# Ledger of designs, part 303: peptides against a protein of PDB entry 8OXM

Target 1, 371 residues: chain A of PDB entry 8OXM
Amino acid sequence: FKAEFRLAGGVNLPKIIDCVGSDGKERRQLVKGRDDLRQDAVMQQVFQMCNTLLQRNTETRKRKLTICTYKVVPLSQRSGVLEWCTGTVPIGEFLVNNEDGAHKRYRPNDFSAFQCQKKMMEVQKKSFEEKYEVFMDVCQNFQPVFRYFCMEKFLDPAIWFEKRLAYTRSVATSSIVGYILGLGDRHVQNILINEQSAELVHIDLGVAFEQGKILPTPETVPFRLTRDIVDGMGITGVEGVFRRCCEKTMEVMRNSQETLLTIVEVLLYDPLFDWTMNPLKALYLQQRPEDETELHPTLNADDQECKRNLSDIDQSFNKVAERVLMRLQEKLKGVEEGTVLSVGGQVNLLIQQAIDPKNLSRLFPGWKAWV

## One batch from the design tools (peptide; made by RFdiffusion4, then SolubleMPNN)

Design b2_p27_3_s4 (from b2_p27_3, 12 letters changed)
Fold by OpenDDE base, seed 2:
Structure b2_p27_3_s4 (fold): chain B 371 residues (1-371), chain A 27 residues (1-27)
Amino acid sequence: as target 1 above (371 residues)
Amino acid sequence: SELLEEWRKKYGAALSKEIEEMERILS
């Protein structure tokens, strides 16, 4: 281990440690201190399986449709070593860093990221109509700039174009697979971009199987397709390459229904994989400034009172697992809101849901739906 | 392909502006 550590961006201040291996090679490692890295490890295995399915299909293989994966070595329930994705940056660090963020650089007369956050926090407890109006005001005064990521990093026009396509393909693949798996908590610090490949790396995979919908502020979008995410695709936005890559990914997922159901069933009943949402995790994900003061260290809440009868917990768990499997089967059949959709119809509905400013305005302000 | 021609017709002028904007950033 080198004596120097760097802080990675993000709420958890993960420590980047440079480790010299027994082979004399330096490897960067991310040490997460609060996250259940076992959830990340399990979800990486699911992503590797999805990548195998995508690689077997000629149309998805030709398009290089993959989810970027990383190695996770869990050391404990709350600690582990993540292989740091060298040459990645959180999209939030590029976009909304307080000093040098792309919004401040390219749009200096727009609202600051802090002003946007403040305005959305002020309406957090208000009506959906009031949230929508303030969200539209924020969006009008905070215009997207993520197109500049590829422009700054890739100076050759042919390379720039290929990298923008790689980005668009990565967003499409991760969005559809993330939707199928019910991946939540897709805030701007949980999505990294590779500065060399322009591909996305999704981290902090602890909100899965639509458990984001049972948060105190429910998740209202199937994946992150916010204005900056779309701006990074260039002038075509969600049309053309993105839509077609979503459709081809969804086609492979739907045609792999039996395999996906079997794997998810095994994972849902794995006693080492705690995918269920708990109140402490919900509080941690949606912490309010008011809630930080009441976290007295004396929640030694005895694990005893949450020993509700093992039978009632097991029955409630089994009913949640069954509902997750049923909803996964519906998604893989193209059943949305009780209607069977074609792949194109299903992908279109998901895109419309993800870009709807009414859905975006209802998200927790920490998700930063205006970015 | 018709799809490429429709894409060029719909986005070609805007892609040209993005390229010109990139050329200005790189100059």
Scores: peptide ipSAE 0.024, ipTM 0.629, DockQ to the pose 0.014
Fold by OpenDDE base, seed 3:
Structure b2_p27_3_s4 (fold): chain B 371 residues (1-371), chain A 27 residues (1-27)
Amino acid sequence: as target 1 above (371 residues)
Amino acid sequence: SELLEEWRKKYGAALSKEIEEMERILS
């Protein structure tokens, strides 16, 4: 183990540890602390299945639409080694890493990442109107720079273009698959980019099945499609390749409804797969950096007294699981807000929801919707 | 590819600016 570790970010502050293997090769390992790596492992299996569906379809196969997966090796219920994709960086590390971040390098006169966060934290408990106004001011003074990721890494124009396409395809595939699965907590530290492939790797899969909507600050976007995410696509933004890849991914997902429902049903009722949002997890995910100091690990509260009738918990769980399955079925039918949409209509609605500054301004400040 | 030609035709001026900006950053 090297003495130096980097924080991958995220609430669990997963430590990236460089390990020299017995073969003399350096391998980056993500050591997650308190996170149940089982949830990540299960979601990786679902992603592998989605990839199998995408590879079977000629249109998605031709487009090389895949969601990047990583090996999860759970060592314990609370510890495991993620075989970290060598050459990945959190998009947040690239974009907003203090003085070396792309925003600071390319936009030195813009607001600092800290100033943006501070402004949004000041309005966190205010009206949606005040949040929107401050978010628009932040966005005006914090212009996107993620285009420079591919420009810095890929100097050959043909390679650069292919990598930007790979990025755009990866965003599209992960956005649609993530939406279908109700993947939340897509903050800038939970999304990695591969420095060689320009593909995204989604980590920290602990908010799934729309459980982000029941957070104290509900998630208001179907996936991360913030200004930097769009800027990485280049001048076309969400139009052309991204939209078309979303539509083709959604088409495969909708055409695979029975398979996806069966898989998710098995997972929802797996007693080893804790997907439900609990108040502690919610508090943890939306904790303020200032509040981190006082939560002593009094997780020694006796398991005894919250014997609320197991029957009522099980009935509540089953009703939540049924609701998740029903909502998944609706998504796979193209039912949005009680209306059946075409694939193009559904994808358009999701894109509009994801880029809407009113939705983005309502997100928890830790999600960094201005990035 | 036809896609690259469509993109050059539709976005060529914007891509040229992105390339000029990249050249300016790499200089």
Scores: peptide ipSAE 0.035, ipTM 0.670, DockQ to the pose 0.015
Fold by OpenDDE base, seed 4:
Structure b2_p27_3_s4 (fold): chain B 371 residues (1-371), chain A 27 residues (1-27)
Amino acid sequence: as target 1 above (371 residues)
Amino acid sequence: SELLEEWRKKYGAALSKEIEEMERILS
């Protein structure tokens, strides 16, 4: 270990530690000290299983459809070492960095990221209609710029095109796998992009199995497909490559129903895998930037072992687990809103739900649905 | 890859415009 550490961005101030391996190679390690890295580790294993399914299918293999994985070594429930994805940047850092974000560079006359956030926070407790109107105003005055990521990183037009395709495929695979696993929307700091491959890496997998729908501000999209995410695909947007890669990924997932159900069932009933949403986790995920300063977690988590009757907790847990499995089975059958859809119909519905400004306007403002 | 060629063939005119736009922005 080097004595020097760097802070990665984000609420938990993860420490990047450079480690020299026994092979003499320097490897960056991310040390998270407050997050449940076990959940991340488990989700990485599920992603590896999904990748195995995708590699077995000729159509998904030809398209190189994979969800990027990283090594997680949980040291405790709240600490561990992540293999830092060297040469990755959070998409939020590229897009909306306060100093030199792409929105500020390419759209200097648009609203600042702060102005957008302020406007959306002002309407957070308002009607859905008021949220929608303000979201549309924000979107009109905050135009997408994520196309410039590939343009800045890949100066050769042929390489640029190949990398934009790799990006589009990565978004498609992660979106569909994320939908199946119920990861939902992803904060822009929790999506990394590889500066060499243009592939996405999803980190901080603390929301799974649609637990985002039970947050104080419920999630309303199946995955993150915001305007910048779409803009990174180029002029075809969600059409063509993205849609086809979603369909082929969904086809593999639906054809792997028994395997996926068995895997998720084992995970849901694993007593070491805390996937359930708790109030503290919900508060953490939907903390306002202003509230970050005051919540000194001086609350010793030790004393509120309220002996809630183990029986009532177990019954409530089992009912939630059963509901998650039932919903997963519905997704894998193509059951949406009580109707059985084809793969193309299901993917179309999911895309429409994910890009709908009405759904996006209802998201927690901290997740920046306008980015 | 064959998919890249098929996509270039299908979107070649659009791709050329994106390349021209890229060249204009990066120039």
Scores: peptide ipSAE 0.025, ipTM 0.530, DockQ to the pose 0.014
Fold by OpenDDE base, seed 1:
Structure b2_p27_3_s4 (fold): chain B 371 residues (1-371), chain A 27 residues (1-27)
Amino acid sequence: as target 1 above (371 residues)
Amino acid sequence: SELLEEWRKKYGAALSKEIEEMERILS
């Protein structure tokens, strides 16, 4: 270990530690504190299984459809070492960094990221209509710039095109598998982009199995497909390569129903895998500026009263697990809103739900649906 | 405008290939 550590920023102050492996390779390791890295580790295993399914199918293999995985070494329930993906940057860092973010560089006359957040926070407790109007005003004055990531990193036109295709395929694969696993919307800091491959790496997998729908501000999108995510795909947007890669990924997932159900069933009943949403986790994920002041004292006291009778917890847990399995089975059958859809119909519905500004305007403002 | 013109000039051939592949996908 080098004696030097860097803070990656964020609430948990994750420490980036440079480690020299026994192979003499320097590996950056993110030491996350307080995050349940077991959930990340389990989700990486699920992603590896999904990747195995995608590699077995000729059409998805030809398209190189994969979810990028990272090595998670859980050290405790609340600590572990992530192999920091060397040469990755959070998309949020590229887009909305305070100093040199792409929005500020390419759109200096647009609203600042802070102004956008403030406007959306002011309407957080308002009607859906007021949220939508303010979201549309924010979107009009905060135009997408993520196309510039590939344009900056890949100066050769042929390389640029190939990398943008790699990005688009990565978004498609992660969106569909993320939907199947119920990852929901992803905070822009929890989506890394590889500066060499243009592929996405999803980190901090603390919301799974549609548990985002039971947050204080429920999720309204199946995955993150915001304007900047789409802008990174280039002129085709969600059409063409993205849609086809979603369809081919969904086809493999649906054709692997039995395998995916069996895997998820084992995971849902694993006593070491805490996938359930609890009030503290919900507050952590949707922290309000008002809540930062109150959370300091109470973290010490209430370890005592959460001894709810084991029997009522178990019955409630089993009913949640059964509902998760049932909903997963529906997704894998193409059942959406009580209707069986084709792969193309299901993918189309998911894309439309993900890009709908009405759905985006209802998201938690802290997750920055305008980015 | 200028940045889009530079981008079109720099990436025009790649964009043409993207349009062709998009047309082939949408046909």
Scores: peptide ipSAE 0.033, ipTM 0.620, DockQ to the pose 0.014

Design b2_p27_4_s1 (from b2_p27_4, 17 letters changed)
Fold by OpenDDE base, seed 1:
Structure b2_p27_4_s1 (fold): chain B 371 residues (1-371), chain A 27 residues (1-27)
Amino acid sequence: as target 1 above (371 residues)
Amino acid sequence: MEELERRIKGILEEMLNGLEISRLMSE
């Protein structure tokens, strides 16, 4: 280990450390404290299984459909080491969270990311109609620019085309796998893009099994397919390669239903795996930037074990687990809103739900659905 | 935690092996 560390920023102040292996190779690692990395570790193993299913199928193997994984080494219930995704950048950093963000560089006359966020926060407690109108105004004055990622990184036209295709395949695979596992919408900082492969890496998998639908502002999209995510695919958008890769991924997932159900069942009933949404986690995930200053509760987690009868907690947990399994089974059968859909019909519905500005306008403004 | 990871990994490996056997029996 080198004696120096860097801070990655954010509330938990994760430490970036550089390690020299016995092979003499330098490896960067992220040390997270005050975070339960078990969910991330478990979800990475589920992604590895999904990748194995995708590699066994000829159609998905030929398309090189894979979800990118990273190594997680949990050290305790509140600490662990992550493989640093070397050569990746958060999509949010590239697009909006840097002074040199692509929106500012390519669209200097558009609304700033801050202006967009402010407008959407002002209507957060308003009607769905008012949210939709403001979201449409934001979208008109904040045009997508993510096409420029591949154009900046890949100057050779043949390489550019291959990398844009790799990106589109990565979005499709992660969207469908993410939908099946109920990851929902993803914050723009929790999606990394590899600067060499153009593939996505999903990090911070703390919301799974549709637990995003029980947040104070419930998720309204099956996965993140915002305008910038679509713009990165180029002129075809969600049509052609993306749609076909979603369909082929969904075919593999549906044909692997027994395997997926059995694994998720074991995970849901494992007493060491807490996947449930608690009120504190829900508040943390949807905290307003303005509220970050006051809620330093030293919530000593010790005191308010309210003696809810162990029986009532267990019954409530089991009912949630059963509901998650039932919904997973429905997804894997193509049951949407009580109707059985073909793979193409199901994928079409999911794409339409994910790109619908009415659904996007209802998302938590902190997750920046206009990006 | 290592026990959970080991258990999940074991289940995943067993299921993957079962799928491979099922595939080999269907070919």
Scores: peptide ipSAE 0.026, ipTM 0.618, DockQ to the pose 0.018
Fold by OpenDDE base, seed 5:
Parts: C-alpha cells; structure tokens; sequence
Structure b2_p27_4_s1 (fold): chain B 371 residues (1-371), chain A 27 residues (1-27)
C-alpha cells in the first residue's frame, strides 16, 4: 500500500488508497468506514447472476445488455474495501455541482440546483397538489442538459452515437433488474457514469426489495427515469432502443422466474443478510441535508437493544419476507395492480410510472426528481 | 439447465461464504 491517501468526499469521507499487486500492477481501492457493505456485496453477486442470464439469451447478448458491477470486500459490519471505479463520476457531480455543473454551464439563466431544492423542501409537508404545482414550476425553469455528457466526452460523431447507445442500454438493463429486485434510493450521487464507456454503475445498494416504499416519504417510482436521464438517450428518449432493451431484459427475467425466486428466497432467510429497513436507517436516509458541506455528527446510534421479545421479531420478519417473495413472484409473472400484463404492457406501465410528474413530485427532495 | 443451476449454486455459495467471512471478521 502507498503511504498517501485521498478523500473521495461525501458524509462518510471514504479513503482512496493505491496498492501494488503481486503482479506489479497499481490498483486503486476505496476504504469505506461507518457503512455496512454486506448488502452491497450480496447485491453485486445478484447482479452477476442477472448478467449470466442476460449473456445466455441471444437477443440480450447481441445488445450487450449488462449491469456494471464492482468488487466489494466487507471487512466488518461498519467497514470494507471497494474496487474504485476509476474513470467514473456521479451523475449528480456532472449535472448539479454548485461550482461548474452542466446545468450552470449550459443553462445559466435557469434556476440553480439550490433554488430548485429550496422550493421543493418548502412544500415537503404540503399537499400532493401543491407539491405537483411547485415541481412543474421547477421543471419549467430547470431544463435537461445530460445530452452534453456524451458531446463533451466523445468528439467523433460515430463514437458519440455508439456511446449514447451504450448509455441507453445500460439505463434500460439496470432499470428493469433494479425494479425486479426492488432497488431504491436511486438519487443522483448513487448512480455513477463511466467516462469511457458511458455505462452506469449503481452504488449504495442498501435499499432493496421495495424497502424504499416504507421510508417516511415513500418511493413512488420503479426506477430513476428523470428528465436528465432521458435527455442522455438523445432525440428518441424512452422510445425505440430504451423500450426494446427494457422489454428484452424483462423477458429474460420473467423466463428465469424459478431461478430468481430460489436465489432471493435463500437471501431473504439468510441470518447474515440484513435487508430490512430499520427506523434509524430510514431517518438517516431522509434526514441527509443534500449539502454535503454540513458535517452533521453521525448520531452514534448507540444500539439501545430494545429487547423486543425474540419471538415477536421473528414472526414479523417472516411475514415481511413472505410479502417480498409474493411481490417478486407477481413482478416475474407480469402481475401489476392485480392485472396480468404482457412484457410490453408491463414495461410500458413501468415507464409511465417512472416519468409521471405526479409520482416524481411526491419523492423526497433529496432524491432530486427534477434532475 | 444443469450448468445454469450449477453456476447459480456456485454464486449462492460465493455469496453465503462472503457473508460468513464478513460475520467471522466482525466477531
């Protein structure tokens, strides 16, 4: 290991370290403290399984549909080592960095990211109607710019087109697999983009199996398909390539139902895999001021082991696990709101739910639904 | 089918072993 380290930024101040392998190659690693990386490690293996299923199908293999994965090595319940995704940037850092974000550079007369956030925080406790009106005002005065990512990084028109296609495929694959697994907390800092491939890397996988729906402000969208996410696809938006890649991914997932159910069942009943949302985690996720600048002291949640009777905890856990498995089975059958849908019908419903301004306006302000 | 099941079983074993190692390192 080198004696020097860098800070990656953010609330937990993860350390970037460089190490030389026995092969003489230099490798960058991220040391994360005060975070449980076990859920990330498990979810990365589930993504590798999904990638194996996608590579076996001829139609998804020809389209190169894959979820980008990274190596996770948990070291304790509160620490671990991550493979540093060299040449990736958070989409939030590119779009809404306060100093030189793409919105400020390309749309200097629009609302600032701070003005948008402030307006949405002011209505956080208001009616859904008031939230919708303010969200529409914010969206009118904060126009998408994510198309400029590929234009800045890829100057050759043929390369630019291929990279925009790779981006669109990556969004489609991760959106459908993320929906099947019930992946939540898809804010703009939890999604990285690779500056060379234009593929997405999803990080911080601590909200899975639809546990985002039991947050104090429930998640109302199946995946992130906001205006900037769509703008990165170019002129066709959600139509054509994105929709077809979603349908082909969903077809592979539905045809792999027994396999996916068996894997998720083993994970849900594994005593080492804590996937359940606890009240302290829920508060922590939705009390984060989006301004990374305020060092809120991590409340040492002293584990006041509320000695709830072990029997009542186990019965409550089993009932939650059963409901998660039932909902996963419904998704894999194409059952939405009690109706059986075709692959095309199900994908269409999910796209409509994800882009609906009424659903987006109800999200926690820290999710940045206007970006 | 059998090769798929074997690979899935291997992934499950890798996941469970990873969780067990994480537990043993936290004790």
Amino acid sequence: as target 1 above (371 residues)
Amino acid sequence: MEELERRIKGILEEMLNGLEISRLMSE
Scores: peptide ipSAE 0.025, ipTM 0.488, DockQ to the pose 0.023
Fold by OpenDDE base, seed 2:
Structure b2_p27_4_s1 (fold): chain B 371 residues (1-371), chain A 27 residues (1-27)
Amino acid sequence: as target 1 above (371 residues)
Amino acid sequence: MEELERRIKGILEEMLNGLEISRLMSE
C-alpha cells in the first residue's frame, strides 16, 4: 500500500488507496468503512452469472449486453475493499455538481439542483397531487443535459455514435437485470459512468429483492429511466436500441427462470446474507440532511423488545423470502399486475412505469427523480 | 465472508456447469 490516500466524494468519504500488487502493478482500491459490502459482493456474483447467461445467447452476445461488475473484497461486516472503478464518475457529479455540473453549464437559466431539491423537499409530506404539480414545475425549469456527456468525451462522430450505443445498451441491460433482482436505491450517486466506455457501473447494491418498496417512502419505479438517463441515449430516447436491448435481456432472463430462481432461493435462505431491510438502514437511506443532528446512536435501544420470539422472526423472514421468490417467478413468467404479458408487453409496461411523472414525483427527494 | 463468497461462487459455478452440460447435450 502507498502511504497516501485520497478521499472519494460522498457522505461516507471512502478512502482511495493505491496498492502495488505482487506483479508490481499499481491498483487503486476504494476502502469503505461503516458499510456492509457483503451484499455488494453477492450481487456482483449474481451480475456475473447474468452476464454469463447473456453471453451464451447469440442475440445478446452480438449486442454486447453486459452489466458492468467490479471486485468486492469484504474485510469485515463494516469494512471492505472495492476495486476502484478508474475512469468512472457518478452521474450525479457530472450532472448536478454545485459548481460545474452539466445542468449549470448548459442550462444556466434553469433552476439550480439545490432549488429543485428544496422544492421537492418542501412537498415531501404533501399529497401525491401536490408532489406531482411541483415535480412538473421542477421538470419544466430543469431540462435534461446528459447528451453532453458523450459529446464532451467523444469528439470523433463515429466514436461518439458507438459510445452512445454502448451507453444505451448498458442502461437497458442494467435496467432489466436490476428489475429482475429488484434492485433499488438507484440515486444519481449510486450509478457511475465510465468516461472511456460510456457504460454504467451500478454501486451500493444494498437495496435488492424489491426491499425499496418497504422504505418509509416506497420506490415507485422499476429502475432509473429519468429524463437525463433518456437524454444520454440521444434523439431516439427509449425507442429503438434501448427497447430492443431491454426485450433481448428480458428474453434471456425469462428463458433462464429455473437457474435464476434456484440462485436467488439459495441466497435468500443463506444465513450469512442479510438482504432484509432493517429500520436503521431505512432511516439511513432516507435520512434528511436536517436529521443528521439527532441520530446520536443511542445504542441503548433496549435489547428487550428485539426478543421477538426467534420463531416469530424466522416465520416473518420465511414469509418475506417466499414472497420475494413468488414475485421473482411472476416477473420471469411475465406476470405483471395479475396479467401474463409477452416480453414486448412486459418491457413496455416497465418503461411506462419508469418514465411516468406520477411515479417519479412520489420518490424520496434524495433520489432526485427530476435528474 | 470468504466462506459465503466461496459457497456462492461454488453454487454459481455448479449451476453454470450444469447449464453448459445441458447446452452441450442439446447440441
Scores: peptide ipSAE 0.027, ipTM 0.644, DockQ to the pose 0.018
Fold by OpenDDE base, seed 3:
Structure b2_p27_4_s1 (fold): chain B 371 residues (1-371), chain A 27 residues (1-27)
Amino acid sequence: as target 1 above (371 residues)
Amino acid sequence: MEELERRIKGILEEMLNGLEISRLMSE
């Protein structure tokens, strides 16, 4: 290992370290502290399995439908090493960087990212109607710019078109796979874009199996399909390539239902795989900037509530696991809201849910649904 | 299908065992 480290930024201040392998190659690694990387490691393996299923199918293989994966090495329940995704940038860093974000560069007369966040924070405790009105005002004054990512990086028109297609395929594959697995917390810092391939890399996989729905502010969208995500697809938006790639991915997932159920069942009942949402994790994910001051650890949570009998904890866990499996089985059968849908009908419903401004306006402001 | 499930189960079990070994080596 080199003696020097860099900070990657963000709340947990992960350390970037450079190591020299036995092959003499330098490899950059991200060391996370105070984070359980076991969930990330397991979810990366589930993604690799999904990629194997997608590569076996002729239609998804021809379309090069894959979810990007990275190496995770958990070291403890509180630390681990991630492969540094070299040549990737958070979509949030490109779009809404304070100094040189694409919104500021291309739309200097729009609301700033800070103004948008402030407006949505002010209505966070308000009615859904008030949240919707303010969200629509924010959206009107904060227009999408993510089309410029491919235009800046790929000057050759043929390369530009190929990379925009790769992006659209990556969004489609990750959206459908993410929906099937119930992947949450898809904020703009948890989605990286590769500057060479235009493919997405999803990081921080700590909210899975629809556990985002039990957050203090429930998640109301199946995946991130916000206005900038759509703008990156170009003039066709969610139609044509994106929709067809979603349908072909969903077809492979539904046709692989037995394999997916068996694997998720093993994972849900594995005592080493803590996928359940706990109150502390929920508070951490939806922390307000104002609440950083008052989390004095009043360790005076009386030890009395922890003596729920092991039997009642186990019964409660089993009932949650069973509900997750049942919901996964429904998704893989195309059961949505008590109705059986075709692949096209299911994909259409998911797209409509993901782009609905009523659903987007209800999300936690930290998710930045206007981006 | 069963052979793929066995392989994935074996890979998952090897990874889980590798995680347990890594935990035991970090104590």
Scores: peptide ipSAE 0.027, ipTM 0.491, DockQ to the pose 0.023

